# Peptides against a protein of PDB entry 3OAK, part 75

Target 1, 145 residues: chain A of PDB entry 3OAK
Amino acid sequence: DDLEQYLDEKILRLKDEMNIAAQLDIDTLNKRIETGDTSLIAMQKVKLLPKVVSVLSKANLADTILDNNLLQSVRIWLEPLPDGSLPSFEIQKSLFAALNDLPVKTEHLKESGLGRVVIFYTKSKRVEAQLARLAEKLIAEWTRP

## One batch from the design tools (peptide; made by RFdiffusion4, then SolubleMPNN)

Design b1_p20_3_s4 (from b1_p20_3, 9 letters changed)
Fold by OpenDDE base, seed 5:
Structure b1_p20_3_s4 (fold): chain B 145 residues (1-145), chain A 20 residues (1-20)
Amino acid sequence: as target 1 above (145 residues)
Amino acid sequence: SAELEKEEKEAEAEWEKLTA
């Protein structure tokens, strides 16, 4: 099916872009740590975030998103950074909101590793209370019988 | 960070429990 193939390619391209953005930010922060150059700011994920949110919000892409394990890239974006910090508040907020509208199943959480990471956000003392609550809501919904 | 590692381990343990 031409449409299905097109959608698969679209999601896979985004997945790749997300992974690249994450790596570029990691590289930037590692260089910042190494050189002490505080002018180095990791912004690649933030720049790509609107596109990610746009795609995640489209109902007609839900199956393609889940089937291609785009959630793995979402997980990557949520993981702690080399300096031990968490991704920006904007990234956390936007991704948690977007995840709330996806028909995520346990199998998707396992294959992406997203479940573990979201649970982390319910526990971490460094997470803003409002985002911890969103994380808790997601976990509750995903584990509902 | 020791605290970060602890939090990650706790999250992992809880996830494993929920999906066992």
Scores: peptide ipSAE 0.589, ipTM 0.934, DockQ to the pose 0.626
Fold by OpenDDE base, seed 3:
Structure b1_p20_3_s4 (fold): chain B 145 residues (1-145), chain A 20 residues (1-20)
Amino acid sequence: as target 1 above (145 residues)
Amino acid sequence: SAELEKEEKEAEAEWEKLTA
């Protein structure tokens, strides 16, 4: 129980950190749009990405990840940005790769909104072909009877 | 972007079909 509590707290902290990073990047890009200051670069998610990938890759954290709806934060990280662009290629690639190894169920996709977003990546003209294929693979796996 | 919104709505529609 102590371990479970520790893991829950760890995941919840990461979830919070991810959400903060996403918001900070949004704020940065909005300011960039408003001011025209092209020196403003959104990099909070990129900075946190290694930690996110590390956590998502831990098999022993899978249940904790899914139970605490960390996928909601993953979804947030994948959403289009204020300028209409998508998160960096590296973020997309890393997250899709990590998702591929998680025992994601339909219920998790619904509660996180991740299902819709990943489908979006199969359709968007702004997505690199290789990432679109990864998204398609995920959808196929998740919707397999 | 109108295109972005269209893509998002299409994705939503497809997701709804898959999870209906």
Scores: peptide ipSAE 0.590, ipTM 0.934, DockQ to the pose 0.643
Fold by OpenDDE base, seed 1:
Structure b1_p20_3_s4 (fold): chain B 145 residues (1-145), chain A 20 residues (1-20)
Amino acid sequence: as target 1 above (145 residues)
Amino acid sequence: SAELEKEEKEAEAEWEKLTA
């Protein structure tokens, strides 16, 4: 199926872009720590965020997103940063909102590692209360019998 | 930090329990 192949390639490209953005931000922050240059700001994920949200919001892409383990890249974007901080509030909010509308199954959570990370967001003292509640809601939905 | 590591370990333990 030509359409299916096209969509797979589209999602895989986005996955690659997300991984690159995450690594670039990590590199920036590591350099900031190493040099003390406080002018170094990690902006790559934020710049790509609108595209990520757009893709995640499309119902017709859900199967392609899940089959290609795009959630692994979502997990990577949510991981703590080298300086111990969390991704921006906007990134957290947008991704949690998008996850709420995806038909995520336990197998997807395992293969991506996203389950563990979302649980982390229910526990971390650095997470805004409203986002912690969203994380709790997701966990409850995903673990429902 | 120690706090971050603690939170991560707790999250891992809980996830393992939920998926066992």
Scores: peptide ipSAE 0.586, ipTM 0.934, DockQ to the pose 0.593
Fold by OpenDDE base, seed 4:
Structure b1_p20_3_s4 (fold): chain B 145 residues (1-145), chain A 20 residues (1-20)
Amino acid sequence: as target 1 above (145 residues)
Amino acid sequence: SAELEKEEKEAEAEWEKLTA
């Protein structure tokens, strides 16, 4: 119906915006590495984060989020950066918190690749202990029979 | 880095086991 279509379009637009933000940050960091210009700061994801969190927190958007594989973009945002570092603490924290409230199923994790990435956060020495615990909690919930 | 790659591989392996 009209509402469903509207919501789909909204989520798909956000998905595109997220992907663009991620790529721009990657490009920035790659350029930083190549040029040594330490003034280059990747900030696109951080700038968009409030909007992402807002959308992910809407219960009425849960089905649309999952059906349109927005979690793929979430996964992309969580992947390691060109310099080997992880996204900002704030991004990690916000996304993990948002994920905790979504009715994520195994199929969504597979189609998005998010499951693998979150497991990574349970193992990586680059992850803050607090966030590693959050990741562990998510994995436990998602893999519960 | 080698460490990062190792961690990613471990994560992949574990995920595969969990979803098998």
Scores: peptide ipSAE 0.595, ipTM 0.935, DockQ to the pose 0.602

Design b1_p20_4_s1 (from b1_p20_4, 10 letters changed)
Fold by OpenDDE base, seed 1:
Structure b1_p20_4_s1 (fold): chain B 145 residues (1-145), chain A 20 residues (1-20)
Amino acid sequence: as target 1 above (145 residues)
Amino acid sequence: SFWEEAEKEGTKLAEEAEKL
């Protein structure tokens, strides 16, 4: 119906915006490495984060989010950056919080690749303890029979 | 299985990131 189509388009637009933001930040950091210019700061994801959090927090959008594989873009945002660093603490915290409230199924983890990345957060020594615990909680929930 | 592969890949990703 009209509402369903509207919501699909909304989520797909956000997905595109998230992917663009991630690529722009990667480009910025790659340039920082190449030039040594420490004034270059990747901020595109941080700027878009409030919008992402707003959408992910809407219970009535859960099916649309999952059906359109928005979790693929969430996965991209959580991946380590070219210099080996992680996205900002705020991004990590906000996304893990949002994931905790979504009815994520194995099929969504497969099509998004999110499973391996969340496991990464349980293994990495660069992740803060509180976020590692959140990642572990998600894995426990997703692997529950 | 899916989770076995995910764990393998996730661990590899962590190891690679630590080398940077």
Scores: peptide ipSAE 0.506, ipTM 0.915, DockQ to the pose 0.923
Fold by OpenDDE base, seed 2:
Structure b1_p20_4_s1 (fold): chain B 145 residues (1-145), chain A 20 residues (1-20)
Amino acid sequence: as target 1 above (145 residues)
Amino acid sequence: SFWEEAEKEGTKLAEEAEKL
């Protein structure tokens, strides 16, 4: 219906915005590596984070979020950066918190690739201990009978 | 299984990232 269409379009727009933000940050960091210009700072994801968190926190959007594979964009935001570093602590914490409240199923993990990335956060020594624990919690929830 | 593969790939991703 009209509402469903509106919600789908809203989520798809956000998905696009997230993907663009991620790519712009990657471009910035790659240029920083190439030129050595330390004044280049990747800020696009950070700027968009409040909007992402707001959407992910709405229970009435859960089905729309999952059906439109917004988790793929969440996965992209969590992946290591060109220099091997990780997204900001705030991005990690906010996204893990949001994921904890979503009814994520195996099918969503497969189509988004999110499972692999969350496992990465349990394995990487560059991840803060508290965030590794959050990642472990998610894995435990997703693998429970 | 799905999770076995995910663990393998996730571990690989971690190792690759740490080599950078």
Scores: peptide ipSAE 0.494, ipTM 0.915, DockQ to the pose 0.903
Fold by OpenDDE base, seed 3:
Structure b1_p20_4_s1 (fold): chain B 145 residues (1-145), chain A 20 residues (1-20)
Amino acid sequence: as target 1 above (145 residues)
Amino acid sequence: SFWEEAEKEGTKLAEEAEKL
């Protein structure tokens, strides 16, 4: 099916872009730590966020998103950064909102590692209360029989 | 179980992150 192939390729491209953005931000932050240059700001994820949100919000892409393990890239984006900090509040909020609307199953959590990271957000003292509650909501939904 | 392990790992991740 041409459409299915197109959608798969679209998601896989986004997945790659997300992974690259995450790595570039990590590189930037590592360099910031190494050099002490406080002018170095990780911006790649933020720049790509609108595209990510747009894709994640499309109901017709849900199966493609889940089948291609895009949640792995979502997990990567949510992981703590080298200095222990978290991605921007907006990234967290946007991704949690998007996750709330996806029909995520245990198998997707296993293959992506997302479950562990979302639990992290329920435990971390660095997480805003609002986002911690969102994380808790997700866990509750995913653990529901 | 999966969730037990996830909780353990997530907790560890939080603990490690707090050290930084």
Scores: peptide ipSAE 0.509, ipTM 0.917, DockQ to the pose 0.922
Fold by OpenDDE base, seed 5:
Structure b1_p20_4_s1 (fold): chain B 145 residues (1-145), chain A 20 residues (1-20)
Amino acid sequence: as target 1 above (145 residues)
Amino acid sequence: SFWEEAEKEGTKLAEEAEKL
């Protein structure tokens, strides 16, 4: 119906915006590496983060979020950057918190690739202990029989 | 299985990132 279509379009627009933000930040960081200009700062994801958190926190959007594979864009935001660094602490913290409240199933992890990336956060030496524990908690919940 | 593969790939991703 009209409402379902509206919600689908809303989530798909956000998904696109997230993907664009991620790519713009990658472009900025690649240019920073190439030129050595340390004044270049990747800020697109940080700017969009409040909107992402707002949407992910809406219980009535959970089905729409999962059905449209928004978790793929969440995965993209969590992936290591070109220089091997991680997204900002705030992005990690906010996204892990949001994921904890979503009814994520194995099928969603498969189609998004999110499972692999969260496991990465349990293995990486660059991850803050607090966030590593959050990642471990998510894995434990997702693997629960 | 899915989780076995995810563990393998996630570990690989971590190892690759540490080299950068």
Scores: peptide ipSAE 0.478, ipTM 0.910, DockQ to the pose 0.910

Design b1_p20_4_s2 (from b1_p20_4, 12 letters changed)
Fold by OpenDDE base, seed 5:
Structure b1_p20_4_s2 (fold): chain B 145 residues (1-145), chain A 20 residues (1-20)
Amino acid sequence: as target 1 above (145 residues)
Amino acid sequence: DLFEEWEKEGLELAEKAESL
């Protein structure tokens, strides 16, 4: 089906863009650590965030999102940064909100690695309390029989 | 099970990140 193929390609393109943004931010932060230049700011994920949120919020794309493992890129965006810090509060908040509205199943958590990372957010002392609670809520929903 | 494994791995990841 032409429409299905179009939607798959759209999601796969976004997946690639997200992965590139994450890597560029990692490169920036590694350079910041190496040089001590505090003027280096990682902004690629933040710039792309509105597009990511827009796609994740569309109910008609849920199956395409899950089938193409876009959650792997969501996981990558949520992982700790080179210095052990976390992605921006806004990224965390937006992604957790989006995840709450997706019909995520155990198989998606496994193939994306998202399960481990969300649990990380329930354990880390560097996570804001309100986001830790959101992570806990997601885990509770995903473990529900 | 999977979630128990992820709990262990998630905790390890948290400890690793906080050690940096």
Scores: peptide ipSAE 0.559, ipTM 0.931, DockQ to the pose 0.889
Fold by OpenDDE base, seed 3:
Structure b1_p20_4_s2 (fold): chain B 145 residues (1-145), chain A 20 residues (1-20)
Amino acid sequence: as target 1 above (145 residues)
Amino acid sequence: DLFEEWEKEGLELAEKAESL
């Protein structure tokens, strides 16, 4: 119906915006590495984060979020950056919190690649202990029989 | 299973990231 179509389009637009933000940050960091210009700061994801959190927090959007594989973009945002660093602490914290309230199923983890990346956060030495524990909690919940 | 596979891949990703 019209509402369903509207919501799908809304989520798909956000998905596109998230992917663009991620790529712009990657481009910025790659240029920083190539040129040595330390004034280049990747800020696109951080700028978009409030909108992402707002959408992810809406219970009535859960099905639309999952059906349109928005978690793929969440995964992209959580992936290590070109220099091996991680997205900002705030991005990690906000996304993990949002994931905790979504009815994520194995199929969503598979189609998004999020399963592997969240497990990465349980293994990486560069992850803050607090967030590593949150990642572990999510994995435990997702693997629950 | 999938989670065991992801555990392996997740560890590999961590090692790769830390090597940079």
Scores: peptide ipSAE 0.546, ipTM 0.929, DockQ to the pose 0.896
Fold by OpenDDE base, seed 4:
Structure b1_p20_4_s2 (fold): chain B 145 residues (1-145), chain A 20 residues (1-20)
Amino acid sequence: as target 1 above (145 residues)
Amino acid sequence: DLFEEWEKEGLELAEKAESL
């Protein structure tokens, strides 16, 4: 119906915005590495984060989020950066918190690639302890029968 | 098992990232 279509378009637009933000940050960091210009700061994801959190927190958008594979963009935002570092602590914390409230199923993990990346957060030595615990909690929940 | 596979891949990703 009209509402469903509107919500789909809303989520798909956000998905696109998230992907663009991620790529811009990657480009910035790659240029920083190449040039040594420490004034280059990747801020696109951080800038967009409030909007992402707002959308992910809406219970009435859960189905639309999952059906449109927004989790793929969430996965992209969580991936290691060119220098091997991780996205900001705030991004990690916010996304893990949001994921905790979504009815994520195995099929969503497969189509988004999120499963592998969240497990990465349980293995990485660069992850803050509290976030590693959150990642572990998510994996435990997703592996339930 | 999918999660066992992802565990292997996730560990590899972690090791790769930490090598940079």
Scores: peptide ipSAE 0.548, ipTM 0.929, DockQ to the pose 0.902
Fold by OpenDDE base, seed 1:
Structure b1_p20_4_s2 (fold): chain B 145 residues (1-145), chain A 20 residues (1-20)
Amino acid sequence: as target 1 above (145 residues)
Amino acid sequence: DLFEEWEKEGLELAEKAESL
């Protein structure tokens, strides 16, 4: 199917872009730690966030998103940074909102590693209370029989 | 149980991140 192929390619391209953005931000922060140059700011994920949100919000892309393991890239974006800090509040908020509307199953959580990371957000003292509650809500939904 | 394992791993990740 031509449409299916087109959508797969679109999601896979976004997945690559997300992974690159994450790595560039990690490189920036590692250099910041190494050099002490506090003017270095990691902004690649923030720049790409609108595109990510746009894709994740489309109901007709849900199956394609899940089948191509885009959630692996979502997990990568949510992981703590080299200095132990978290991605920007806006990134956290946007991604958790998007996850809430996806029909995520246990198999998707396992293959992406997202399950562990979302639980991390329920345990970390550096997470804003409102986002911790969202993470808890997701875990509760995913653990339903 | 997967979620029990993830809970353990998630807590370890949190402790590690906060130690930095």
Scores: peptide ipSAE 0.555, ipTM 0.931, DockQ to the pose 0.911

Design b1_p20_4_s3 (from b1_p20_4, 8 letters changed)
Fold by OpenDDE base, seed 5:
Formats: structure tokens, C-alpha cells, sequence
Structure b1_p20_4_s3 (fold): chain B 145 residues (1-145), chain A 20 residues (1-20)
């Protein structure tokens, strides 16, 4: 009971941190586009990535992760940026690897919107071939009868 | 179905992103 509450709060806190990091990076990139200041670099997601990977890799947190819709924040991190570019290769690679080890069900895909974004990675010409293949693998696994 | 809609939306997202 107390442990369950603690784990829920931990995941929800990370979810908030991820959402904030994504928004801060969007703000930075929008300002970069507006001002032309190429010294502005979006670093918030990259800074938080080790913590995200650490949490997603814990098998004992799988249910808590899925029940609290942390995949919505994963989806947000994977979405195209304001200029149409993609998040860093490292973010893509880390998140796809983490998704491969989670027991993701259709209901989680519906709640998070992650399905359409992963399909995006199978279609986009801006995605590295190796990551496109990972996206295809995930879709194949999730659509298995 | 869910996956049919997801495919359509994913393809649309890809097209829109590549226009930028």
C-alpha cells in the first residue's frame, strides 16, 4: 500500500519532469528559429535521459509505468520538433530499446498515442535506417494476434 | 479500427513533418 503509493508518485513525478523538459526544449528551438541564434541548444531532454532510461529499465516498475501512462511522455519525447526535425539519435535509440522490454498492450497505446508516433518512425525519411527497423519491430509485436 | 486509424495518422504526421 505505502510502497504502491510511493512508486506511483515516483512515476508521476518523472512524467512531469519529462513533460517540462520537452516543453523547455521546444521553447529553446522556437527561439532559435525566431532569432537565428545558433548558440541556443535544446539540452533538457538529453540531460534527463539517463534518469528516464534508469526508470524504464526496471522490471519491477513495469506495471506502475504502464498504469500511470508514462508512455504518453515517451510519445511526447519522440514527436517531431518545431522545425520538423527529430529528437537526438541517442534519445530515439534509448527509448526504442526501453519499449522493447515493456509489456505494452493496445490499451496503453490508445492512452498514450504512442502507436501513431512509432508508425511515423517507420514512414519518415528523416529516421536512421536502424531505428526505422526497430520501430517496425515494435509495430509487428504490438499487432500480434 | 484502432490500428487503421493509427496508420493513417502516423503517415499524416510524417508528411507534415517533412514539409517543414
Amino acid sequence: as target 1 above (145 residues)
Amino acid sequence: SFWEKAREEGEKLAEEAEKK
Scores: peptide ipSAE 0.487, ipTM 0.908, DockQ to the pose 0.896
Fold by OpenDDE base, seed 1:
Structure b1_p20_4_s3 (fold): chain B 145 residues (1-145), chain A 20 residues (1-20)
Amino acid sequence: as target 1 above (145 residues)
Amino acid sequence: SFWEKAREEGEKLAEEAEKK
């Protein structure tokens, strides 16, 4: 199917872009730590966030998103950074909101590693209370029999 | 189980992040 192929390619391209953005931000922060140059700011994920949110918000893309393991890239974006800090509040909020509307199943959590990271957000002292509650809500939903 | 392992790993990740 032409449409299905088009959507797969779209999601796979976004997945690649997200992975690149994450790595570039990690490189920036590692250099910041190494050199002490506090003017270095990791902005690649923030710049790409509007596109990510746009894609994740489309109901007709849900199956394509899940089938192509885009959640692996979402997991990568949510992981702690080299200095132990978290991605921006806006990134966290946007991604958790998107996850709440996706029909995520156990198989998707296994292949993406997202479950572990969301649990992290329920345990970390650096997470805002409102986002910790969202993480807890997701875990409760995903662990239902 | 899957969730037991995920919880253990998530807790370890949190502990490691707090040390930085």
Scores: peptide ipSAE 0.475, ipTM 0.904, DockQ to the pose 0.925
Fold by OpenDDE base, seed 3:
Structure b1_p20_4_s3 (fold): chain B 145 residues (1-145), chain A 20 residues (1-20)
Amino acid sequence: as target 1 above (145 residues)
Amino acid sequence: SFWEKAREEGEKLAEEAEKK
């Protein structure tokens, strides 16, 4: 119906915004590496984070979020950056917290590629211990028969 | 399996990131 269509479009717009933010940050960091201009700071994801968290926290949007593969954009936001660094601690913490409350199924992990990236967070030496443990918890929950 | 592949790829991603 009209509401469902509206919600789908809303989530798809957010998905697009997230992807754009991620690409802009990647472009910024690549330019920083290429030019040595340390004044270049990737902040697009951080700027958009409150909106992302707001949407992900709404229980009534869970189906729309999962059906439209917003987790793909979550995955993109969590991926390592060009210099091998990770997104900000706040992004990691916020997204992991949001993921913990979503009814994520294997099918969503397959279509988003999120499982691979969360496993990465259990292995990376650059991840804070607190978040590594949270990543492990998520994997344990998602792999539970 | 899916999870076996995911673990392998996740580990690979970690290794690649650590090289930078």
Scores: peptide ipSAE 0.477, ipTM 0.905, DockQ to the pose 0.908
Fold by OpenDDE base, seed 2:
Structure b1_p20_4_s3 (fold): chain B 145 residues (1-145), chain A 20 residues (1-20)
Amino acid sequence: as target 1 above (145 residues)
Amino acid sequence: SFWEKAREEGEKLAEEAEKK
């Protein structure tokens, strides 16, 4: 119906915005590495984060979020950056918190690739302990019989 | 690399979860 279509379009637009933000940050960091210009700061994801969190927190959007594979964009945001670093602590914290409240199923993990990335966060030496614990919690829930 | 290893392990876990 009209509402469903509206919600789908809303999520798909956000998905696109997230992907663009991720790419722009990657481009910025690649240029920083190439040129040595330390004034180049990747900020696109950080700027968009409040909007992402707002959407992910809405219970009535859960089905739309999952059906449109927004988790793929979440996965992209969590992947390592060109300089070998991880996304900001705030991004990590916010996304992991949001994931805790979503009814994620195996099929969503498959189509998004999110599962293995979260596994990485349980193992990485670059991840804060509190976030590693959250990652472990998610894995435990997702692998629950 | 560590990252490649982590991805491999993650994929394995995902597969195992599907079998449950």
Scores: peptide ipSAE 0.387, ipTM 0.837, DockQ to the pose 0.133; fails the geometry check

Design b1_p20_4_s4 (from b1_p20_4, 10 letters changed)
Fold by OpenDDE base, seed 2:
Structure b1_p20_4_s4 (fold): chain B 145 residues (1-145), chain A 20 residues (1-20)
Amino acid sequence: as target 1 above (145 residues)
Amino acid sequence: SLFEEWRREGERLAEEAEKL
């Protein structure tokens, strides 16, 4: 119906915005590495984060979020950056918190690649302890029968 | 690149975890 179509378009637009933000930050960091210009700061994901969290927190959008594979863009935001660093602490914390309230199924984890990335966060030596624990909690919940 | 190394490491770690 009209509402369903509207919601689909809303989520798909956000998905595009997230992907663009991630790519712009990658481009910024690559240029920083290549040029040595330390004034170049990757800020696009951080700027968009409040909107992402707002959408992910809406219970009435859960099905639309999952059906349109928005979790793929969440996965992209959580992946390591070109310099090997992780996304900001705030991004990690906010996304893990938002994921905790979504009715995520195994199929969503597979199609988005999010499962592997969250597992990575449970194992990586570069992840802060409290975020590793959040990642562990998610994995535990997702692997329950 | 370090990015590629971390991606491979993440995948390796994920695969190991999935086998458990």
Scores: peptide ipSAE 0.167, ipTM 0.735, DockQ to the pose 0.111
Fold by OpenDDE base, seed 4:
Structure b1_p20_4_s4 (fold): chain B 145 residues (1-145), chain A 20 residues (1-20)
Amino acid sequence: as target 1 above (145 residues)
Amino acid sequence: SLFEEWRREGERLAEEAEKL
């Protein structure tokens, strides 16, 4: 129906925006590495984060989020950066918190690739302890029957 | 299992990230 279509379009637009933000940040960091210009700072994801969090927190959007594989873009945002570093603490914290409230199923983890990445956060020594624990909590919840 | 596979992959990713 009209509402369903509207919600789908809303989520798909956000998905595109997230993917673009991630790529722009990657491009910035790659250029920083190549040129040594330390004034180049990746800020696109951080700028978009409030909108992402707002959408992910809406209970009425849960089905639309999952059906349109928005979690793929969440996965992209959580992946290590070109220099091996991780996204900002704020991005990690906000996304993990949002994921905790979504009815994520195994099929969503598979189609998004999010499962592997979150498990990575449970193992990485570069992750803050509190966020590693949150990642572990998510994995525990997702592995429940 | 699927999650066991992901765990192994996650561990590998973590190790690789530490080398960067």
Scores: peptide ipSAE 0.308, ipTM 0.840, DockQ to the pose 0.841
Fold by OpenDDE base, seed 3:
Structure b1_p20_4_s4 (fold): chain B 145 residues (1-145), chain A 20 residues (1-20)
Amino acid sequence: as target 1 above (145 residues)
Amino acid sequence: SLFEEWRREGERLAEEAEKL
């Protein structure tokens, strides 16, 4: 119906915006490495984060989010950056919190690749202990029999 | 790139963890 189509388009637009933000931050960091210009700060994901969190927090959008594989963009946002660093603490914390309230199923983890990335967060020494524990919690919930 | 290297490493670690 019209509403369903509208919501699909909304989520797909956000998905595109997220992907663009991630790429712009990567470009910024690559340029920073190449030029040594420390004034170059990757901020696109941070700027978009409130909108992402807002959408992910809406229960009425859960099916649309999962059906359109928005979790793929969430995965992209959580991936390591060109300099080997991870996304900001705030991004990690916000996304993990939002994921905790979504009815994520195994099929969604597979099609998005999110499962592997979250598991990575449970293993990486570069992750804050608090967030590693949150990642562990998510994995435990998603792998329940 | 370092990004790709870290991604691959992360995925490798994750895959290994999934097997355990």
Scores: peptide ipSAE 0.156, ipTM 0.723, DockQ to the pose 0.132
Fold by OpenDDE base, seed 5:
Structure b1_p20_4_s4 (fold): chain B 145 residues (1-145), chain A 20 residues (1-20)
Amino acid sequence: as target 1 above (145 residues)
Amino acid sequence: SLFEEWRREGERLAEEAEKL
Protein backbone atom coordinates (compact mmCIF):
# COMPACT_ATOMS: atom_id res chain seq x y z
CA ASP B 1 0.00 0.00 0.00
CA ASP B 2 0.93 3.67 -0.11
CA LEU B 3 2.31 3.87 3.42
CA GLU B 4 4.34 0.69 3.04
CA GLN B 5 5.81 1.96 -0.21
CA TYR B 6 6.65 5.30 1.37
CA LEU B 7 8.43 3.65 4.29
CA ASP B 8 10.34 1.28 2.01
CA GLU B 9 11.52 4.17 -0.13
CA LYS B 10 12.53 6.14 2.96
CA ILE B 11 14.68 3.30 4.26
CA LEU B 12 16.18 2.53 0.86
CA ARG B 13 17.14 6.18 0.42
CA LEU B 14 18.84 6.20 3.81
CA LYS B 15 20.59 2.95 2.93
CA ASP B 16 21.96 4.57 -0.22
CA GLU B 17 23.02 7.69 1.68
CA MET B 18 24.85 5.58 4.25
CA ASN B 19 26.68 3.64 1.56
CA ILE B 20 27.71 6.85 -0.18
CA ALA B 21 28.93 8.38 3.08
CA ALA B 22 31.02 5.31 3.82
CA GLN B 23 32.59 5.33 0.37
CA LEU B 24 33.36 9.05 0.52
CA ASP B 25 35.11 8.59 3.85
CA ILE B 26 37.11 5.68 2.44
CA ASP B 27 38.11 7.81 -0.54
CA THR B 28 39.17 10.64 1.76
CA LEU B 29 41.29 8.39 3.92
CA ASN B 30 42.88 6.68 0.93
CA LYS B 31 43.82 10.08 -0.46
CA ARG B 32 45.19 11.10 2.94
CA ILE B 33 47.40 8.02 2.96
CA GLU B 34 48.53 8.60 -0.62
CA THR B 35 49.31 12.31 -0.32
CA GLY B 36 50.21 12.63 3.34
CA ASP B 37 47.81 15.55 3.61
CA THR B 38 46.76 15.35 7.24
CA SER B 39 44.15 18.04 6.72
CA LEU B 40 41.98 15.49 4.93
CA ILE B 41 39.45 14.27 7.48
CA ALA B 42 36.68 11.76 6.88
CA MET B 43 33.48 13.35 8.18
CA GLN B 44 30.65 12.06 6.00
CA LYS B 45 29.47 9.29 8.29
CA VAL B 46 29.63 11.54 11.34
CA LYS B 47 27.55 14.16 9.54
CA LEU B 48 24.88 11.60 8.65
CA LEU B 49 24.91 9.80 12.01
CA PRO B 50 22.10 11.82 13.64
CA LYS B 51 19.74 10.92 10.80
CA VAL B 52 20.72 7.26 10.99
CA VAL B 53 20.16 7.15 14.75
CA SER B 54 16.81 8.90 14.38
CA VAL B 55 15.57 6.31 11.89
CA LEU B 56 16.93 3.29 13.76
CA SER B 57 15.24 4.44 16.98
CA LYS B 58 11.73 4.44 15.53
CA ALA B 59 9.88 1.31 16.59
CA ASN B 60 7.35 1.64 13.78
CA LEU B 61 10.18 1.34 11.25
CA ALA B 62 11.71 -1.85 12.67
CA ASP B 63 10.12 -4.21 10.15
CA THR B 64 10.93 -1.90 7.25
CA ILE B 65 14.53 -1.55 8.44
CA LEU B 66 15.01 -5.30 8.70
CA ASP B 67 13.09 -6.23 5.52
CA ASN B 68 15.15 -3.82 3.41
CA ASN B 69 18.47 -4.99 4.86
CA LEU B 70 19.49 -1.62 6.28
CA LEU B 71 21.71 -3.65 8.59
CA GLN B 72 24.01 -4.19 5.61
CA SER B 73 24.78 -0.48 5.65
CA VAL B 74 25.17 -0.58 9.43
CA ARG B 75 27.71 -3.37 8.92
CA ILE B 76 29.56 -1.30 6.33
CA TRP B 77 29.76 1.62 8.76
CA LEU B 78 31.27 -0.61 11.43
CA GLU B 79 33.98 -2.18 9.25
CA PRO B 80 37.63 -1.15 9.71
CA LEU B 81 38.86 1.76 7.59
CA PRO B 82 41.63 1.60 4.96
CA ASP B 83 44.32 2.51 7.48
CA GLY B 84 43.11 -0.21 9.81
CA SER B 85 41.50 2.20 12.22
CA LEU B 86 37.96 1.81 13.46
CA PRO B 87 35.02 4.16 12.95
CA SER B 88 34.69 6.92 15.51
CA PHE B 89 33.76 6.01 19.06
CA GLU B 90 30.49 7.88 18.66
CA ILE B 91 29.52 5.88 15.57
CA GLN B 92 30.27 2.60 17.32
CA LYS B 93 28.40 3.56 20.47
CA SER B 94 25.36 4.90 18.64
CA LEU B 95 25.02 1.92 16.32
CA PHE B 96 25.44 -0.67 19.05
CA ALA B 97 22.83 1.12 21.12
CA ALA B 98 20.43 1.15 18.19
CA LEU B 99 21.02 -2.53 17.44
CA ASN B 100 20.18 -3.39 21.02
CA ASP B 101 16.62 -2.18 20.53
CA LEU B 102 15.93 -3.91 17.19
CA PRO B 103 14.32 -7.36 16.94
CA VAL B 104 17.27 -8.73 14.95
CA LYS B 105 17.00 -12.36 13.86
CA THR B 106 19.59 -14.78 12.51
CA GLU B 107 18.36 -14.32 8.94
CA HIS B 108 19.03 -10.57 9.19
CA LEU B 109 22.52 -11.20 10.50
CA LYS B 110 23.24 -13.53 7.57
CA GLU B 111 21.93 -11.31 4.80
CA SER B 112 23.71 -8.23 6.20
CA GLY B 113 26.98 -9.81 7.28
CA LEU B 114 26.58 -8.03 10.59
CA GLY B 115 27.10 -11.15 12.68
CA ARG B 116 30.75 -11.54 11.71
CA VAL B 117 31.51 -7.86 12.22
CA VAL B 118 29.98 -7.63 15.68
CA ILE B 119 31.97 -10.69 16.71
CA PHE B 120 35.04 -8.88 15.38
CA TYR B 121 34.35 -6.13 17.90
CA THR B 122 34.41 -8.69 20.70
CA LYS B 123 37.87 -9.86 19.59
CA SER B 124 39.64 -6.68 18.44
CA LYS B 125 42.38 -5.26 20.66
CA ARG B 126 41.60 -1.74 19.45
CA VAL B 127 37.99 -1.58 20.61
CA GLU B 128 37.20 0.28 23.81
CA ALA B 129 36.31 -2.09 26.62
CA GLN B 130 32.83 -0.68 27.10
CA LEU B 131 32.01 -1.19 23.41
CA ALA B 132 33.45 -4.68 23.39
CA ARG B 133 31.07 -5.49 26.23
CA LEU B 134 28.15 -4.09 24.25
CA ALA B 135 29.13 -6.26 21.29
CA GLU B 136 29.30 -9.29 23.57
CA LYS B 137 25.86 -8.48 24.91
CA LEU B 138 24.42 -8.37 21.40
CA ILE B 139 25.98 -11.70 20.47
CA ALA B 140 24.60 -13.25 23.64
CA GLU B 141 21.10 -11.99 22.84
CA TRP B 142 21.23 -13.14 19.22
CA THR B 143 22.40 -16.64 20.10
CA ARG B 144 19.57 -17.30 22.53
CA PRO B 145 17.15 -20.07 21.48
CA SER A 1 27.07 -23.95 14.10
CA LEU A 2 26.55 -20.70 12.24
CA PHE A 3 27.70 -18.54 15.13
CA GLU A 4 30.74 -20.72 15.64
CA GLU A 5 31.61 -20.17 12.00
CA TRP A 6 31.13 -16.44 12.43
CA ARG A 7 33.33 -16.50 15.52
CA ARG A 8 36.17 -18.08 13.57
CA GLU A 9 35.69 -15.62 10.75
CA GLY A 10 35.52 -12.71 13.19
CA GLU A 11 38.77 -13.77 14.76
CA ARG A 12 40.37 -13.91 11.33
CA LEU A 13 39.11 -10.43 10.53
CA ALA A 14 40.46 -9.14 13.83
CA GLU A 15 43.88 -10.57 13.09
CA GLU A 16 43.93 -9.04 9.62
CA ALA A 17 42.85 -5.65 10.91
CA GLU A 18 45.69 -5.63 13.44
CA LYS A 19 48.16 -5.87 10.57
CA LEU A 20 47.01 -2.61 9.00
Scores: peptide ipSAE 0.301, ipTM 0.837, DockQ to the pose 0.820

